# Designs tried in a protein design run: peptides against a protein of PDB entry 5Z08. Part 43

Target 1, 168 residues: chain A of PDB entry 5Z08
Amino acid sequence: RQKDEWAKKTSSLMKQLDWFIGEHLGAMLAAEELGGPVVGELMEIDPDDLSAGFNAHGKLKKATSQPDLDRRQRRIDDIWGPQDEQGQAHKRKRGADEALAASAEMRDLIEQLMNKLVEAGGDNSATYVEIPRESAAARFLVRSKVAMFHPNDARRLRLVDFGRDLDD
Target 2, 222 residues: chain B of PDB entry 5Z08
Amino acid sequence: GLPRLIDAIEEASKIPAKRRQTPIKPTIEKLTTHLYTHGASPDSLLRLADLLTLRNHLDQASLAAITRNLYPSSTVSDEVVLRFIGALGHGQLKPTLALQALFLRWLVMVYHLLENPGVLGQVYGVLFDLLDTAAIRPQLCHLLALVTRRKHVRPFRIQAILTLSRQTGGDPNLTGLLRVFKNYYPEIIVGDATKGRASAFKHPDPQWRQHLDEIQQRRSEA

## One batch from the design tools (peptide; made by RFdiffusion4, then SolubleMPNN)

Design b1_p11_1_s1 (from b1_p11_1, 6 letters changed)
Fold by OpenDDE base, seed 5:
Order: sequence, then C-alpha cells, then structure tokens
Structure b1_p11_1_s1 (fold): chain B 168 residues (1-168), chain C 222 residues (1-222), chain A 11 residues (1-11)
Amino acid sequence: as target 1 above (168 residues)
Amino acid sequence: as target 2 above (222 residues)
Amino acid sequence: SKEQQLLSLFE
C-alpha cells in the first residue's frame, strides 16, 4: 500500500516535472543559456519574449543587425536582433527550437542523475554524473538545491540525497 | 622639451640595451620628470603610446615608469586609446600582461579625458573577450564597469561572466561587473555569485588623480 | 526497491 502510494506520488511528480520542463523551464533555461536572466528571477519567459530580447530594464527590446559573431552569440543576436516579418518567424522557430533543446537537455540530465543515484546503491561517490559542460540545466538544479557539484570537480554532478537526511 | 626626449627614447628603443652607447635610464628619468611636471600633449601621448605598445628594446621597468607618469595635459584621442586596446591580450608581439594591466589602469584613470568615450564602447567586445586573462581582469572589469551601457549587456555576456565567475570561485571583480549589468537589467539573476564580495571599482590611485587635476587646471588657465 | 520503482517510471 505505501509503496503503491509512493509510486503514484512519484509518477505524479514526474508528470508534473515533465510538464514544468516542457511548458516553462525549457524556455527559461534556453534564455539562460542564451545569456538571458537566470532561472528563478524571471518566472515567465514567453518563447516570444526570448525572440524579442530584453531591454535595459529586462523587458523585451527591438534589436539591430550586427555581423558574424559566434554561433551562440548569433542565436542571442537572432533572439535579440531586429524583428523583420520573415525574421520574426525564424526567430520564433529558433526560440522554440532552443526551448526544446533546453527541455531535452534538462530531461536527459535529470534521467542520468536519477539513474546514477539508483545504481550507486547508497554510495555517494558513485552518484556523480559527468557533465560535458556547465549547462543552464545543471546550474538550475544546483541553484534549486536539487543537485550538487563534486567539491573538487565541477564536471561531476549528483542529486542531493534528501532521503538520507530524513532517515538519519 | 618633451619631443626631444621622446626622439632620444625612440632611437634608443631600436637598439638592444647591450649595444647602446649611452644608458637610457637618465633620459627615461628626464622624460618621467617632464611628464610628471607638465603632462603630455595629444601628439606626445600618441608617440608615447607607440613606444609603450609596440615591440621595442626598452626594458619593462622603463615602460612601466613612463606609463605611471603618463599624465595627459589635455584630452586623450581615439587613436591613443586604440593603441592601448590593440596591445591587450596574448601574443609574442604584445606587451607583457603586467604592462597591459597598467594600460588598463591608465585608461580607467583618464576615462573622463577621452575625446570620445564611445570609442571604448565600440571595442567593448574586444575588452570583454579578455576577461578570462586573470592578470588583467581586475583593471579590465573596472574599465568595463565604466564603459558598459545597456547595448553591451547581452545574454551571452551575462552567461559568460556567470560561467567565468564560477570557474574563478567568484572573482570579486566579476561580481562587481555583474552588478553593473544588473543595474541595466535588474532581472538578471546573478545567483549566489552576487552575494559575494564585489569590487567597488574605486579610483585606483587618488594621488595620481589629484596630480592629474593639477596638470589639467594649468591648461584651463593658459 | 524505491529506486527500482523510480527507474521503472523512466522505462
């Protein structure tokens, strides 16, 4: 009975998390990856807001066209660049694509972190996932106190084991 | 006068120290004394900027002494600024990072005398891309704090500073620069990195400022 | 285990 209730609660939480990642967090993480606000100060970033860029007050700005900077910079400049009609559709599509990519990265990272936690069987040293880069997803999890970096290696990330703190 | 001293140093700079017929140190001392007393005209500043930024046979102590006494008697041209900016970064032909830090410090201290402060805004990207260079980061962050406008605060730069702040364990100069960015975009979450000690970007040398003001006042009276 | 049940939710 308690296991079934736990399984139902976990399933419900996972569905809510998946929904939250897809509907809200993905766009916010994409904004952060693109050098927008860090997730937690801006709770509502519309993909359209990602495409329009942010003004000096953190509000959406009309951006002007500057040349061939770095691909990530281009994505930011494309998000923050001037809105011509054809440019708007491409910007919206790019914003949506970045949000989808960020959502996928977050989902994958959570999955890896959970899998390592399960596989470790209580060995905290074995719970670390190697991350290729410090992503917005990884940073969000750390800021949210859901994950922790290894003290000596910022390429290693693990879930915070809240269960051990409750049983001790 | 100052032009003759610069001529002598320019000629000496072409020759290795071991092959010079006369020691250059007395001429450098005369130059620095003259600069301290009278400052440098725009034309003299350009010539001195070339001596400081171009590869030559002058010793680092002499270059540092000139830089520490590089008081403008009037304004600082875009050309002078661009010489110093062009000298920044890594490369065999570039000045030492220690000298580059002095150049950045100088630009901070003379920022109010620039003929066109906007020139630094135009090269903002070049300056920003050097933030990973630890040896010049303190002065670079200070200069960027002065130069930063709303147009420079871009998402990729916010993220770059955040990433670099983490990698450096929260360098207080980066935290200070992030606070400047946050003034333009209050919604920028600087996370716990901003809760740390930030540099206040105080004037690097109050005595140098006072002496500069005295030199500048003499110009207004002439 | 609770852990195996979590894994089964991602399968």
Scores: peptide ipSAE 0.005, ipTM 0.284, DockQ to the pose 0.040
Fold by OpenDDE base, seed 4:
Structure b1_p11_1_s1 (fold): chain B 168 residues (1-168), chain C 222 residues (1-222), chain A 11 residues (1-11)
Amino acid sequence: as target 1 above (168 residues)
Amino acid sequence: as target 2 above (222 residues)
Amino acid sequence: SKEQQLLSLFE
């Protein structure tokens, strides 16, 4: 009975998480991947501070952004800059595709992390998933204190085992 | 005048809200209006800093409102700065982390009015050790970006930022601070920690800055 | 196992 209730609760939580990923988090992660605001930082910014940031048409002087930052920043400018109507439609479609991709990446990453946690049978060294890159999804999980990087290898990510901290 | 308003608020701050005979909100509104119009003298700033940083019975909304209108009419003394710095961190007697973030934001916005900017450099370690506190980290990184000099960029602090950046999934504010460090030591190997987005540490409130400038100009004409 | 149940949620 308790196992079944736990299974139902877990299933419900996973469905809610899947919904949240698809409806909200995917778009935010895509925005972060595109150089937009970091997920969670916007919540600490007073909505009034957000409104003030959006009205400043001020040319973000290109800080000497590393080339990869320049691509992401260009994408932000491409996302938030005044684009022509045709550019907006392509941008919306691209944004939707990127949100979908970010959602899929987050789902896949969570799945892998959970699978490794299960397979490890309590061996913390075996709980690491190898990630191809530091994605917005990976960063989000770390910021949320749901996952952590290996201290010596940023390509290895694991779930935080909250169950162990309760027994100490 | 402003001193009388502060007197009234100081007296009210000693009494729990439920035991006050008169609502404090109208007096807070008069204070904030006065501050917005005229700013605060150094003496008034010190008294207000005590009201903001010391544990009292004022509500968080009132404290936040005072902080948002805390325009200096002149300079900001070391004593005022140290009151705000002393209020940072964890503790039952310390202000809320939300209010601490407002204090740090205020220090950023008035940094150019400090009588001695070096005072922040002297307490650099205290500020730096609070970087693990997520709620104040954005404003703290911004302040540190202003305060940091070559003498503060030490190997252990570089490593601390790198470690914390990994632990936070590449917080843009930490990346921004690390870029400031790299300006002093270009050879700092930041690895993947700088490949992420960095905060530009822009002025937090351009309207507040403009209004501050107007208040400061009136003093120079008097 | 709780583990297999979690895996089954992503299938």
Scores: peptide ipSAE 0.006, ipTM 0.348, DockQ to the pose 0.046; fails the geometry check
Fold by OpenDDE base, seed 1:
Structure b1_p11_1_s1 (fold): chain B 168 residues (1-168), chain C 222 residues (1-222), chain A 11 residues (1-11)
Amino acid sequence: as target 1 above (168 residues)
Amino acid sequence: as target 2 above (222 residues)
Amino acid sequence: SKEQQLLSLFE
C-alpha cells in the first residue's frame, strides 16, 4: 500500500514535471541556450517553494507565478522575433523546435539523474551522471538546488539527496 | 615643430637601440612635451598611431609615454581609430597587452572627438570577441559600454557575457557591460551577476580630460 | 526494477 501510494505520487509528480518542461521550461531553456535570459535566476523559485513543494505530503504547491512566466516568454519572443512576417514564421518554427529540443534534453538529463540515484543504492559516489556540456538544463538544476556538480569535476552532476536530511 | 620630431622618431624606430648613434629619449621627451602643450593634428595623429601600433624598435616606456600624451588638437579620424583597433589581440606582431590597454583607455577618453563614432560600431564584433583577454577587459568593457547600441545586443553576445561572467567569478566590468545590455532589453535576466558590484565606467582620468578640453579650446580660437 | 518503473513514467 505505501509503495503503491509512493509510486502514484511519483508518477503524478513526473507527469507534472513533464508538463512543466513541455509547456514552460523548455522554451525558457531554449532561450538561455540561444543566449537569452538565464532560467531560474528570475524565478525566486524560493528553494523553500521547491522544498516546500516537496513537503512530506508530496503536494507540489502550484507555483502561482505561471502567468508571469508566460508573459516573459512572449516578451522575449517579441523582442528577438524578426520584424518581417516571413522571418516571424521561420523564427516561431525555429523557436518551437529549439524549445522541443531543450525539453527533450531536460527530460533526458532528469531521467539519467534519477536512474543513477536509484542504481547507486545509497552510494553517493555512484550517483553522478557525466554530462558532455554545461547545458542550460544542467545549470538550471544546479541553480534550483536540485542537482550539484562533483566538487572536483564539473562534468559530473548528481541529484541532491533530500532524503538524508530527513533522517537526520 | 611636431612633424620634425616625428620624423626623427620614425627614423630612430627603424634602428635597434644599441645601434643608434644618439639616444632617442631626449627626442621622445621633446615630443611628449610638445603633445602635452599643443596636442596632435589629424596628420600627426595618424603618424603617431603607426608608430604606436606597428612593430618597431621603440621601447615600451617610450610608446607608453607617447600614448599618455596623445592629445588630439582636433578630431580623430576613422583611419586613426582603425589603426588602434587593428593593433588589438594576441600576436607577435601586435603591441603588448599593456600597451593595448592604454590604447583602449585612450579611445574611451577621446570618444567624443571621433569624426565618426559609428566606426567603432562597425568593428563591434572584433572588440567583443576580445572580452576573454583579462589584461584588456576593463578598458574594453568601458569602450563597449560607450559603443553598444540595440543592434549589437544579440542573444549569443548575452550568453557569451553571462558565461564569461560565471567563469570569472563575476568580473565587475562584465557586470557593468551586461547592465548596459539590460538598458536596451530590460527583460534580460542577469541573475546574481546583477546583484554583484558593477563598474560605473567613470572617466579614466579627469585630469587628462581637463587638459584635453584646454587644448581643444585653443583650436576654436584659431 | 525501480529504474524501469521510472523510465516507464517518461514514456
Scores: peptide ipSAE 0.005, ipTM 0.276, DockQ to the pose 0.041; fails the geometry check
Fold by OpenDDE base, seed 2:
Structure b1_p11_1_s1 (fold): chain B 168 residues (1-168), chain C 222 residues (1-222), chain A 11 residues (1-11)
Amino acid sequence: as target 1 above (168 residues)
Amino acid sequence: as target 2 above (222 residues)
Amino acid sequence: SKEQQLLSLFE
């Protein structure tokens, strides 16, 4: 009975998380990957400042003339820009595709992290997932204190075991 | 009824204001009047949460008016809560910080109607990481004060609040939250950060509370 | 395991 209630609650939470990833977090992560505002890093980004583009640190850069920054800013503007009539459909589609990709990456990362936690059977050393890059998804989980990097290897990420930290 | 009003607003929300054949304001007024009189069912709350949190072509005044009249006639589901939580923070796809502050205020005012108040505890980290946003901090601290349990009071969060309190010159809302933390761990050394004025986290709108209670009472009699 | 059931929700 308690196991079933826990399973139902967990299932409900996972569905809600999946929804949250798909509807909200994916787009934000996509924006971060494209050089937009960092998800969960509360930079006071004035909407007017969003038009000026973001530096490699997610900070507003003054419009420097470099074509690659303009492409990233265009991608941000394509994902997040005001939906004016004609350019909106392609921008929406590209933004949607990037949001879907980011959502998929986050789902996959969470799945891997959870799988490793389960497989480790309580061995914290075995709970690390190797990440190919420091993605927006990985950074978000670390900022949210849901995951942590290996102290000596930033390519290894694990879930924070909140249950163990309560027993210690 | 309320569903038809929501349908009309959902359709209008897909169209830029300049391209709408009819002004949406009269429909918004009908909606807000209906909400004030009858409240919103769980299903209607979910639909309204989507209208409020998802990027659409509704104007900020209309969104604010709906939020101010968002009286639940029943309970508030986890799904509705998570819609509002997902709308928090910085981002072009997110609602304005002013609207986010209204959402947080709403969550505070309806906290006792949550089907599962534990859902907010599960997203505690997300909420906590938003404390540096000055525009939503007052309402966020109030919500966190309600949500905080012993499990959430961790050394890194204590230090984060202390640091932010110093950086803000002793924001009374942060001081209030630190006092909540200290209630769970009296041994927390908060230094001078707790000697200042702290928010008492009083109900944001007593009139809204009274009206909510009236709406809730009608349901218990039905 | 409970954890495998959780993971199966993402499949």
Scores: peptide ipSAE 0.006, ipTM 0.253, DockQ to the pose 0.131; fails the geometry check

Design b1_p11_1_s2 (from b1_p11_1, 6 letters changed)
Fold by OpenDDE base, seed 3:
Structure b1_p11_1_s2 (fold): chain B 168 residues (1-168), chain C 222 residues (1-222), chain A 11 residues (1-11)
Amino acid sequence: as target 1 above (168 residues)
Amino acid sequence: as target 2 above (222 residues)
Amino acid sequence: SLEKQLLAMAE
């Protein structure tokens, strides 16, 4: 009975987390990935704001027309260069796509972190996930104190084990 | 206990070595032995940080020995971190660059014990502006590799590292830091500066880490 | 799935 209630609560929590990631966190993470505000500063970021991009100070830029180069590979000049008017509709789609990508990255990262924690069988050294990049998702988890980087390798991330303190 | 040892060293630090009635070395050895065995509490860490960072009459060997044994038994406060950061750079009142390098290495090794890791991000500019100081650059780049977040990766800093990398003939620590920057902005054309050997920023001292873990484990059992 | 992992952590 308690296991079933726990399973139901866990399932409900996962659904809520998935919803939260999809509806809110993904857009905020995408904004951070665009040089916007850091997640946890009380800014509701509209997907439309993601499309406009952010200035060097994290403020919303006016919508510019430049094509969907894979945001992960945008030239520094494209990030910091002057912005013109035309590209609003493509930018909205892009903002939505980036929010979806950020949501997927967060989900995948949480999944990997949890899997490694389970697989490690109590060996803290084995709980680290290798991350290809320091994503907004990874940073969010660290900032929220849910995850921690390896002290010597910022490419290795693990969940903070809150459970060990309860069994001792 | 540790507080009494610190008291004795604080008093001795006010007096030039030639004017001390008793050698301080035995007290330093007792302190370092105690630190090795038990670590330092947050309060003791703050006091030791002041001893290490403020100008006093302690010899460099003693300061280095304390720094090498500066195992936190608990967390590291923002105040302790800021003492060490405030001790960096050039100036008559600053510690030696050799000691500053040890402080930076220490911060790298205890980064996971910071009460607020964000404190280093707040002083990122101060750290970054010291990259031209060759004596501390290896440890500084390592610390920056841990501290760097997207908000810190700015065009002017990218250009500064690129320029400094060219000027230094491709310092592997700068190349390593540029790779960290590139993780935030993959589009950063690092050109020939990244074709060279990069530092992997491995843990500076695995034995020190292991011993720290043992000290930290005793706290969790207490 | 994230759900399976949370379930595994709960067991």
Scores: peptide ipSAE 0.018, ipTM 0.275, DockQ to the pose 0.154; fails the geometry check
Fold by OpenDDE base, seed 4:
Structure b1_p11_1_s2 (fold): chain B 168 residues (1-168), chain C 222 residues (1-222), chain A 11 residues (1-11)
Amino acid sequence: as target 1 above (168 residues)
Amino acid sequence: as target 2 above (222 residues)
Amino acid sequence: SLEKQLLAMAE
């Protein structure tokens, strides 16, 4: 009985998490990966200020024609730049595709982290997942205190074991 | 005048809201209107800093409203600065972290009016040690970005920011502060943990700045 | 699916 109730509650929570990832979090993570605002920090960035880009000092770069538009700046301009009508449909589709990709990455990462936690049988050294990159998803989990990087290897990520912290 | 309004609020602050004979809100509104119109003198700023930083019976909304309208009509003394710095961190007698964030924001916005900007450099360690407090970190990093000089950029602080940046998943404010450090020591290896977007530390409120400038100009003409 | 894995962890 208690196991069944726990299973139902867990299933419900997972469905809610999956929904939240798909409907909300994926788009925000995609925006972060594309150089947008960090999830949870409402940078009151005026959209108009984003279009002009930021210099190394965080000042609005005047639109100086310098060709070395850092690939990141192009992405910011692509996201927040003046949307010409024809560019809007392509930008919306690209944004949707990036949101789907970010959602999939988050789901996969959570899945891997949970699997490693179960497989480790309480050995914290075995709970690390190797991540190919520091993604917005990985950073979000760390900011949320759900995951931790290995202290010496930023390619290794693990879930925070909330069960152990109660017994110490 | 402003001193009489402060007197009334100081007296009301000693009494729990439920035991006050008169609502304080109208007096707070008069105060904030006066501050918006004329700003606060150095003496008034000190008194208001005490009201904002010391434990009293004023509600958080009133404290926030005063802080949002805390326009200096002149300079900001070291004593006023130190009141706000002393109010930072965790403790039962300290203001809420939300109010502390407003204080830090205020210090950023009035930094150019400090009688002695060096006072913040003297308390740099106190400010730096609060970087782990997420609720105030954005404004704290902004203030530290203004205050940081070469003498403050020490190996242990570099390592502390790098560690905290990793632990926070690359907080943009920490990345921004680390960039400021790198301006003094270009050889600082901001590892892969700094691949995140750095905060630009823009002025928190351009309208507030403009209004402050108007208040300050009236003083120069008097 | 994440759901199936969590269910498997609950068993």
Scores: peptide ipSAE 0.018, ipTM 0.361, DockQ to the pose 0.045; fails the geometry check
Fold by OpenDDE base, seed 2:
Structure b1_p11_1_s2 (fold): chain B 168 residues (1-168), chain C 222 residues (1-222), chain A 11 residues (1-11)
Amino acid sequence: as target 1 above (168 residues)
Amino acid sequence: as target 2 above (222 residues)
Amino acid sequence: SLEKQLLAMAE
């Protein structure tokens, strides 16, 4: 009975988390990946400043030619390029696609982190997920104190086990 | 005038809101309107700094409203600066972290009006040691970006930022500050910590800046 | 699915 109630509550929380990722967090993470504000710093942005469209002077100076960063930066320049009506529709679609991609990445990362926590059976050394890159999703989880990088390997990420800290 | 408004608020600040004979909100509105129109003299700034930084019975919304309208009509003294710096960090007697963030933002916006900008350099260590406080880190990094000189860029501080950057998942404000450090010492190996997004430390409020400039111009014409 | 794995942890 208690396990069933816990399972139902957990399922409900996961659905709420999935909703939050899809409706809100994905867009913010996509914005961060695209050189927009960092998730959590947005809370310091006065809602009135959010209504004032990002002024054009966000010229991130051309950082040096790492090819994959250049593609996303070009995407930023394309997203922030001239506001012709057709350009706005393409920008909206591209923004939506990036938000969906960011949502999927966050969902997958959370799933992997939770799976490793379960599989580890209490061995903290086995709870690490290998991440292919330092994504906005990974950074967000670390900033939120939900996840931690391995102290010696920034490619390894684990959930913070709040349950253990309560039992010790 | 402004001194009388401050007097009334100082007296009201000594009394819990539920025990005040008159609502303070209308007086706060008069104060903020006056500050918006005329700015605050150095003497008034000091008094307002005490109201903002010392524990009293003013509500957070009123304190925030005063801080948002704290336009200097002249210069900002070392004493005023030190009041705000002394209010930073964790403690039961200190202002809320949200209000501390507003103070740091204010210091950024009035940095060019400081009588002695070097005063912030003297308290650099105090500011730097607060970087672990997430709630004030964005504004703190911005202020440190303005204040940092070559003498402040020490190996232990470089390592501290690098460590904290890893622990925070590459906070862009820390990355921005590390870039400022690198400007003084280009040889600093920041590794992957600087490959991430860095804050540009742009002016927090262009409209506030414009209005401040208007207030400052009126003083120069008088 | 994440949901199935969370359920499996609860068992």
Scores: peptide ipSAE 0.016, ipTM 0.353, DockQ to the pose 0.031; fails the geometry check
Fold by OpenDDE base, seed 5:
Structure b1_p11_1_s2 (fold): chain B 168 residues (1-168), chain C 222 residues (1-222), chain A 11 residues (1-11)
Amino acid sequence: as target 1 above (168 residues)
Amino acid sequence: as target 2 above (222 residues)
Amino acid sequence: SLEKQLLAMAE
């Protein structure tokens, strides 16, 4: 009975989390990855509100595309580039694509973190996920105190096990 | 005069210290004394910028002494500015990071004398990309704080500072630069990076400023 | 799925 109630609560929580990631968090994480506001320190800034706030008439002269600018940095420049009318539809689509990508990254990271926690069987050393980069998703989980980095290796992330503190 | 002193130092700079027939120190002292008393003309500034930024056989103490006494008697040209900017970064042909920090400090202190302050805005990216270099970061952030305009505040630069701030444990100079960015875009979320102490970017040397003002005033009376 | 794994942990 208690296991079933826990399972139902957990399932409900996961559905709510998935909804929250898809509807809100993904866009905010995408904004952070794009050099926008850090998620969790300020209220929900709509990506559209961020775009509206940055509407200063400064003709972003196309900085000469140095070829080696990271693809993500180019996407940021494309999102914040001059609003030509055709650019708005492309900007909205790109913003949506970045939000979807951020949502997918967050979902995948949470899944990996939970899988490692289950597989570790109580061994804290085995609960670490190797992350290829410090993502907005990873940073958000750490800021939210849901995850923590390995003290000696910022490429290793694990869930904070709150259950151990309750059994003491 | 100043040109002859520069000529002598230029010639000496081509020769290793151990092979010089005469010690250069007395000539450097005469140069720095002259610079302190009269300042440097635009032409002399360019020549001195080359001596300071190009690889030569001058010792670091002499280069630092020249830089500390590099009072402009007039304006600072774009060419002089670009020589100092071109000397920044890593590489065997670049000046030491300690000397680069002095150059950045100098640019901060003479910013109001630039013929075209916009030149620094044109090289903003070059300056910004050097923020990871800890040895020059304090002066670099100060210079960027002066140079930053709305057009420079880009999402990728916001994120870069935020990332670097986390990696550095909240460098107060980066926090100060983020506050400058926030002045242009109040909606920038600076997170825990702003909870720390920020640099106020005060003038690096008030005595140097006062002496510069005295040199500049003599020009206006002539 | 995350849901299946959470269910498996609850079991």
Scores: peptide ipSAE 0.016, ipTM 0.292, DockQ to the pose 0.038; fails the geometry check

